# Ledger of designs, part 271: peptides against a protein of PDB entry 8OXM

Target 1, 371 residues: chain A of PDB entry 8OXM
Amino acid sequence: FKAEFRLAGGVNLPKIIDCVGSDGKERRQLVKGRDDLRQDAVMQQVFQMCNTLLQRNTETRKRKLTICTYKVVPLSQRSGVLEWCTGTVPIGEFLVNNEDGAHKRYRPNDFSAFQCQKKMMEVQKKSFEEKYEVFMDVCQNFQPVFRYFCMEKFLDPAIWFEKRLAYTRSVATSSIVGYILGLGDRHVQNILINEQSAELVHIDLGVAFEQGKILPTPETVPFRLTRDIVDGMGITGVEGVFRRCCEKTMEVMRNSQETLLTIVEVLLYDPLFDWTMNPLKALYLQQRPEDETELHPTLNADDQECKRNLSDIDQSFNKVAERVLMRLQEKLKGVEEGTVLSVGGQVNLLIQQAIDPKNLSRLFPGWKAWV

## One batch from the design tools (peptide; made by RFdiffusion4, then SolubleMPNN)

Design b2_p25_3_s1 (from b2_p25_3, 14 letters changed)
Fold by OpenDDE base, seed 2:
Structure b2_p25_3_s1 (fold): chain B 371 residues (1-371), chain A 25 residues (1-25)
Amino acid sequence: as target 1 above (371 residues)
Amino acid sequence: SLEEQLKELAARRMAEMLEKFLSEL
């Protein structure tokens, strides 16, 4: 271990430590001191299995459809070493950094990221109608700029085009697999982009199996397909490459139903994998600025009280696990809102749900749905 | 404006990409 550490971006200020491996290679390691990296480790294994399924299919293999994975070594319940994805940046850091974010650079007359967040926080407790109106005003005055990521990083036009395709494929694959697994908390700091490949790396995989829907502010979108995410795809947006890659990914997932159900069943009943949403986790994910001051001292307090009601927990847990498996089976059959859809119909519905400004306006302001 | 310069840069890159693609056909 080197004596120097760097702070990574994000709320938790994770420490980047340079580690020399037994192979003599220096590896940057992200030391998360408060996150349960077990969830990330388990979800990385699921992503590797999904990648294996995608590699077996000729159409997805030809398109190089894969979810970017990272190595997770959980050291304890509270500490783990993430193999830091060298050459990745949070999309939020690129887009909405306070000093030199792409929105400020390219759209200096638009609302600041802070103004947008403030406006959406002011209406957080208001009606869905008021949230929608303010969200539309924010969106009108905060135009997407993520197209400029590939334009800044890739000067050669052919490389730029190839990287934009790689980005679009990565968004499609991660969106569909993320939807199947019910991956939540897809805020702009939990999605990294590789500065060399233009592929996305999803981190902080603690909200899975649609547990984002039981948050105090429920998640209303199947995946992140916000205006900047779409803008990074270029002029075709969600049409053409993105849609086709979503459909081909969904075909592989639906055709792998038995395998995916078996994998998820094993994970849901793994006593070491706490996938359930708890009140402290919900408060942490959706803390208000007013709540930040009180949470700092109490997160050191006793592991004891959350263990108390073990007996009533087991029947409730089994019912939640069964419901998750049933919902996964529905998704893999193409059952949406009680209707059986084709792959194209299901993908279309998911895209429409993800881009709907009514759904986006209802999200927690910390998710930054206007980005 | 910066926006106009960037639209022009985007248009040039799309044109160069299209020309390159058409020249490889």
Scores: peptide ipSAE 0.006, ipTM 0.261, DockQ to the pose 0.011
Fold by OpenDDE base, seed 5:
Structure b2_p25_3_s1 (fold): chain B 371 residues (1-371), chain A 25 residues (1-25)
Amino acid sequence: as target 1 above (371 residues)
Amino acid sequence: SLEEQLKELAARRMAEMLEKFLSEL
């Protein structure tokens, strides 16, 4: 290990450490010091299994549909080593960095990222109607710029076109697999983009199995398909390549129902895999920048011996696990709102839900639904 | 500026894509 470290951006200030392996190769590693990396490790294994299913199917293999994965080594409940994805940047860092974000560079007369966040925080406790009106005002004065990522990185027109297709395919694959697994907390710092491949890397997988729906501000979208995410696809937006890649991914997931149910069942009943949402985790995920000053790190998680009878905890856990399995089975059958949909019908419903400004306006302001 | 050159390159690439898309219909 080198004695020098760099800080990565984000709330937890993860440390980037350069390591020389026994093979003489330098490898960058991310050390996360406060988060439970066990959930990330488990979800990376599930993504590898989904990639195996996608490689077996001819239509998804021809389209190179894959989820980018990274190595996770959990060391404890609060420490672990991540293989740092060299040549990746958070989409939030590119789009809304405080000094030189793409929105500020390409749209200097639009609202600042800070002004947008402030306006949405001011209405956080207001009606859905007031949230919608302010969200529409923010969106009108904060226009998408993510098309410029591929344009800055790929100067050759043919390479640029191929990388934009790789991006669109990566969004489609991760959106559908993320929906099936019920991934939440898809804010702009939890999604990295590879500067060489234009593929997405999803990190911080601590909200899964639709546990985002039980947050104090519930998640209202199946995946991140915000205006900048769509702008990166180019002129066709969600039509053509994106829709077709979603449909082909969904077809593979639905045809793999038995395998996916068996995998998720084993994981839900693993006593080492804490996937359940707890009040402290919910508070942490939806902390306001204003509330960070009052939450002294002195909440020892050790002192809430809630001596709830072990029997009542186990019965409540089993009922939640059964409900998660039932909802996963519904998704894999194409059951949405009590109706059985075709693959095309289900994918269409999910796209409409993800782009609906009424759903987007109801999200927690920290999710940055206007980006 | 580099930003203006990238905006002009954007407009050209969008036009070329639109022409290609229309020629494939």
Scores: peptide ipSAE 0.012, ipTM 0.279, DockQ to the pose 0.012; fails the geometry check
Fold by OpenDDE base, seed 3:
Structure b2_p25_3_s1 (fold): chain B 371 residues (1-371), chain A 25 residues (1-25)
Amino acid sequence: as target 1 above (371 residues)
Amino acid sequence: SLEEQLKELAARRMAEMLEKFLSEL
């Protein structure tokens, strides 16, 4: 280990440590504290299986549809080493860095990222109507700039076009697989972009199986398809390449129903895979400035009172696991709101839900739905 | 510990299921 470390972005301020391997090679490692890296490790295995399914299908293989994966070495329930994806940057760092973010560089007269955050925090406890109005004002005065990522990194027009296509395919694949797995907490620090490939790397996979819907501020979108995410696709936006790649990914997932159900069933009943949302995790993900004062005393509160009878916990857990499996089966059948949809109909519904300003305005302000 | 033995047994069962799944493909 080198004595020097860097801070990565994100709420936990993960430490990037340079490690010299026994082979004499330097490897960057992300040391994440306080999070269960077993969740990331398990979800990386699920992504590898999804990639195997996508590589077997001729149409998804021709389109090079894949989710970027990384190596996870869990050390404990609260610590581990992630292989840091060298040459990746959080999309939030590129877009909304305090000093030199792309919004500030390309749109200097727009609202600052801080002004947008403040406006949305002021209405956090307000009506959905007030949240929507303020979100629309923020969006009007904070215009998307993510098109400039590929333009800055890829000066050759042919390379630029290929990389924009790679980006669009990566967003499509990760959006559909993320929806099937119920992946939440897709804020701008949990999505990295590779500066060489323009592909996305999803990190912090602790909110899965739609557990984001049971947060104090429930998640209202199936995946991140915000205005900057769309702007990175170029002039076609969600139409053409993105839609077709979503449809082809969804087709492979639906045709692999039995396999995906069997895999998820094993994971849901693994006693080592704590996928359930707990109050401490919910508080951590959606911490309010008001809640900072209460966190100091409760770290010492007796572990004694949450010992509900083991039998009642097991029955409640089994019912939640069964509900997750039923909902996964519905998604893989194209059942949305009690209606069976075609692949194109289901993908269209998901895109409309993800881009709806009413859904986006209801998200927790920390998710930054205006970015 | 009993917990480590259960962890090792779960890891082996997952590996065996993954190997079986990879062999049936």
Scores: peptide ipSAE 0.000, ipTM 0.343, DockQ to the pose 0.020
Fold by OpenDDE base, seed 1:
Structure b2_p25_3_s1 (fold): chain B 371 residues (1-371), chain A 25 residues (1-25)
Amino acid sequence: as target 1 above (371 residues)
Amino acid sequence: SLEEQLKELAARRMAEMLEKFLSEL
């Protein structure tokens, strides 16, 4: 281990440590504290399973539809070593880094990321109408720039085009699988992009099975499809390649219903897989500036294992698990709002929900829905 | 702790069971 560490962006301030292996090779490792890396490990296994299903289908295999996975080595319940994806950068770092972010470089006269965040925080407790108006003002003065990622990294036009397609396919695959697994909106720091492949890597999988809908500010989008995410696809946006890759991914997921239900059932009833939303976890995910002052005393609250009475927890847990399985079954049947949709109809609804400024304006401001 | 070791063992068994299930499909 080198004595130097870097902070990765994100709520839990993960430490990037450069390690020299026994083979003499330098490897970057992400050391997360306080995160349940078991959840990340389990979700990586589910992604590998989804990848196996996608590789078996000729149409998804020909399109090279895959979710990028990373190796998770849990060290304890709250610590582990992630094999840091060498040659990846958080989308949030590329877009909205305070010093050299793409928004500042390409749009120097737009609002700063801080100004956007401040405006949206000021309306956080306001009506949906006021949130929408301020979100639209922010969006007018904070124009997408993520198209420049592929343009900066890939100077050859043929390579640039291929990498933009790889990005678009990666967004489509991860969006649909993320929707099926109920990952919801993903913080911009928790989406990495590979600088060589232009593929996305989703990290910090602590919100799954639509548990984002029970947050203090509930998520209103099925996946992250913000303006910068769309801008990275180029001039066609969500049309053409993205839509078609979403449809083909959804087709494979729906045709694999029994397999996916069996897998998720086993995971939901695993006593070691804490997928349930805890109030403390909810508070950490959606910390308001006002909540920082109240949390200082509770850091010294002993791990009183709330021996929650096993009986009342078990019934509540089982009821939540059953609800998750039922909702997963609905998704895999194409049931949206009590209506059975075709694959194309379901994918269209999800895309419309994900890009709707009304839904985006209602998201937690900390997740930066204008990026 | 013994509980952490049991948790790690069960996570491994779940991984092995998932890999096995994927190999049989």
Scores: peptide ipSAE 0.006, ipTM 0.375, DockQ to the pose 0.022

Design b2_p25_3_s2 (from b2_p25_3, 12 letters changed)
Fold by OpenDDE base, seed 3:
Structure b2_p25_3_s2 (fold): chain B 371 residues (1-371), chain A 25 residues (1-25)
Amino acid sequence: as target 1 above (371 residues)
Amino acid sequence: SLLENLKELAKRKMEEMLERFLSEL
């Protein structure tokens, strides 16, 4: 271990530690100090399986549709080592870094990232109508700039075009796989971009199986398809390459229904895999600055009420697991809102839900739906 | 503990099922 550590950006301020292996190679490692990395490890195995399914299909293999994976070594229930994805940057750091972010560089007269966040926090407890109006004002005065990522990194026009296609394919694959698995908490610090491949790396997989819908501010989008995410695809936006890659990914997932259900069933009943949303995790993910003052650890909340009979906990858990499996089966059949959709119809509905400013305006302000 | 031994056995069975599944793939 080197004596020096760097802070990674994000809510948890993870420590980047440079470790020299027994092979003499330096490996950057992200040490998360409070998160259960077992969830990240399990979800990486599920992503590897999804990649295997995508490589078997000729149409997805030809398109090189993959979800980027990273190595996770869980050390304890609350600590572990992530292999730091060398040559990746959080999309939030590129876009909305206070000093040199792309929004400030390319749109100096737009609202600052801080002004946008402040405006959305001021309406957090307001009506959906007031949230929508303020979100639209923020969006008008905070125009997308993520097209400049590929333009800055790839000066050769042919390379630039290939990297923009790699980005678009990565967004499509991760969006559909993430939707099937019910992956939440897709804020701009939980999505890294590889500076060489232009592919996305999704980190912090602690909100899965649609558990984001039971947060105090429920998640209203199936995946992150915000204006900057779309701007990175270039002039075609969500049409053409992105839509076709989503459809081909969804086709493979739907055709692999039995395999996906069997694996998710094993994971849901694994007593080591804590996928359930708990009140402390919900509070941590959506902590308000006002709530920091009331979280004095009154260690005196009587141990008595948490002794719900082991039988009632087990029955409640089993009913939640069954509902997750049923909802996964519906997704894999193309059942949306009680209607069976084609692959194209289902993908279209998901894209429309993800780009709807009414859905985006309802998200927790920390998710930064205007970015 | 008996619970830790059951957790290790479940982990090994899951690893063996995953290895078998990956070897049949």
Scores: peptide ipSAE 0.000, ipTM 0.335, DockQ to the pose 0.020
Fold by OpenDDE base, seed 4:
Structure b2_p25_3_s2 (fold): chain B 371 residues (1-371), chain A 25 residues (1-25)
Amino acid sequence: as target 1 above (371 residues)
Amino acid sequence: SLLENLKELAKRKMEEMLERFLSEL
């Protein structure tokens, strides 16, 4: 390990450490000191299994449909070492989280990311109608720019086209695999894009098995397919390549039903794997930037007492696990809203749900559904 | 503890499932 470390930023102040492997290669490691990396580690293993299913199928293999994975070594419940995704940038950083964000560069007269967030936070406790109206105003005055990522990074037109295709495939694979695993919407900071491959890397997998639906502001989309995510696909948007890659991924997932159910069953009943939503985690995930200051570290003490009432928790846990398995089985059968859909019908419904401004307007404003 | 044993059992069961899954590949 080098003696020097960098801060990656963010609330948990993850440390980036450079380490030299036994192979003499320098590797960046992210040391998270407060995050439960076990969920990330488990989900990376599940993604590897999904990738293996996708590689077995000729149609998905030909399309190179994979979910990008990273190495996670959990050291404790609150600490671990991640292979830092070298050569990746958070989509949110590229778009909005820097002074030179793509929205500001390409749309200097649009609303600032802060103005958009403020407007949506002001209506957070309002009706769905008011949220929708303000979301539409925000969207009108905050136009997508993520198309420029590939244009900036890939100057050669042939390479640009290939990378836009790789991006579209990566979004499709991660969207469908993410839907099956119930990852829900993903904060723009938790989606990295590889600057060389244009593939997405999903990090901080703290919401799985549709636990986002039980958040104080429930998730209303099956996956993140916001306007910038779509804009990165180019002029066809969700049509053509994205849709077909979603369908082919869904075909593999549905045809692997027994395997996926068995995997998820083992994970749900793994007493190491805390996939359940707890109130503190829910607060953390839906905190306002203003509330980041008030979470004094005093919450470190009482985590010991919540472990004691095991018996009533166990029956409630089992019922939640059973519901998750039932819902997973429904997804893998193509059961949506009590109706059995074809792969194309299911994928179409999911895409429509994910891009619906009414669903997007109902999301937690902190997750920036307008980006 | 019983929890640690269950944890280790779950880990082994995951590893065995992963190995079975990889061996069926």
Scores: peptide ipSAE 0.006, ipTM 0.353, DockQ to the pose 0.022
Fold by OpenDDE base, seed 2:
Structure b2_p25_3_s2 (fold): chain B 371 residues (1-371), chain A 25 residues (1-25)
Amino acid sequence: as target 1 above (371 residues)
Amino acid sequence: SLLENLKELAKRKMEEMLERFLSEL
């Protein structure tokens, strides 16, 4: 280990440590504190399995449809070493950094990221109608700029087009697999972009199996397909390449139903993999700056094992696991709202749900649905 | 503990499943 450390961007300020391996190679390691890196490790294995399924299919293989993965080495229940995704930046850092963010650079007369967040926080406890109106005002005065990522990084037009295509494919693959696995908490700091490949790297995989729907502010979108995410695809937006890549990914997932169900069943009953939403985790994910004052520091996570009889916890857990498996089976059959959809119909519904301003306006303000 | 033994069993099952999935490549 070198004596020098760097801070990574983001809320948890993970420490980047340069390690010299036994092979004499320098490797950057991310030391996350307090995060359950076991969840990330498990979900990376699931992504590797999904990548294997996608590589077996000729059409998805030809399109190079993959989820970017990273190595996770859990060191303890609350610490681990991530292989640092070298040459990646959080999309939020590029878009809405207070000093040099792309929105400020390209749209200096729009609302600041802070003004947008403030406006949405002010209506957080208001009606869905009031949230929608304020969200539409924010969106009108905060126009997407993520197209400039590829334009800044890739000056050659042929390379630019290839990288924009790689980005669009990465969004499509991660969106559909993320939907199947019920990935939540897809805020702009949990999605990295590779500055060389333009592919997305999803981090902080702690909200899975639709546990985002049981948050105090429930998640209302199947994946992140916000205006900046769409703007990065260029003029075609969600049409053409994105839609086709979603359909081909969904086709592979649906045709792999038994495999995916077996994988998820093993994970749900893995006592190492705490996928269930804890109240403390829910509070952490949706903390208001105002609510920090009521968290007495004495909630050692050890003492509030509520003495619910082990039997009642196990029964409640089993019922949640069964519901997760049932919902996964429905998704893999194309059952949406009690109707069996074709792959194209299901993908279309998911895209419409993800881009709907009414759904986006209902999200927790920390998710930054206007970005 | 019983929980640690279950944890180790689940880890082994996951590793075996991963190995089966990789061996079919």
Scores: peptide ipSAE 0.007, ipTM 0.397, DockQ to the pose 0.022
Fold by OpenDDE base, seed 5:
Structure b2_p25_3_s2 (fold): chain B 371 residues (1-371), chain A 25 residues (1-25)
Amino acid sequence: as target 1 above (371 residues)
Amino acid sequence: SLLENLKELAKRKMEEMLERFLSEL
């Protein structure tokens, strides 16, 4: 271990440590000291299995559809070592962190990221109609700029085009697999972009199996497909390459339903895998500071061992696990709102739900739905 | 200039056509 450490951005201030391996190679490690990394480790294994399914199919293999994975080593229930994704940046850091963010550089006369957040926090307890009106005003005065990521990093036009295609494919694959697994909390600090490949790396996988829908402010979108995410795809947006890659990913997931159900069933009943939403976790996820720079002291969750009677916990747990499996089976059959959809129909519905300004305006302000 | 705007419009149209072609593959 080197004596020097760097702070990574974000609420938990993870430490980046440079390590020399027994092979003499330097490797960066991310040390988290507050989060349960077991959920991340389990979800990375599920993503590796999804990648295996995608590599077996000719259409998804030709398109190089993969989810970027990283190595997680849990050290305890509250600490672990992540293999640091070298050459990645949070999309939030590129877009909206500090005065050097892409929105400030390319759109200096638009609202600041802070002004947008403040306006949405002021209406957080208001009607859905008032939230929608303020969200539309924010969106009008905060125009997307994520197209400039690939333009800054890839100066050669042929390389630039290849990288924009890799980005679009990465968004499509992660969006569909994330939807199938019910992955939530997809805010701009939980999504990294690789500066060399233009592929996305999803981190902090603690909200899974649609548990984001039972948060105090429920999640209303199947995945992150906000205006900046779409702007990074180029002039076709969600049409063409993105839609086709979503459909091909969904075909592989639906054709693998028995395998995916068996895997998720084993995970839901694993006593070491705490996927359930609890009130303290829900409060922690939606008590995000108004400013990403304000270190609110994490409330020491005093280990109030709620001596919940073991018997009432077990029956409530089993009923939640059964509902999760039923909903996963519906998704893999293409059952949406009680109707069986084709792959194209299901993907179209999910895209429309993800881009709907009414759904986006209802999200928790800390999710930054205008970015 | 008008010429720069026309070059940018031509570039965008070529990109759109290329993206359509690649989406059909």
Scores: peptide ipSAE 0.000, ipTM 0.223, DockQ to the pose 0.011

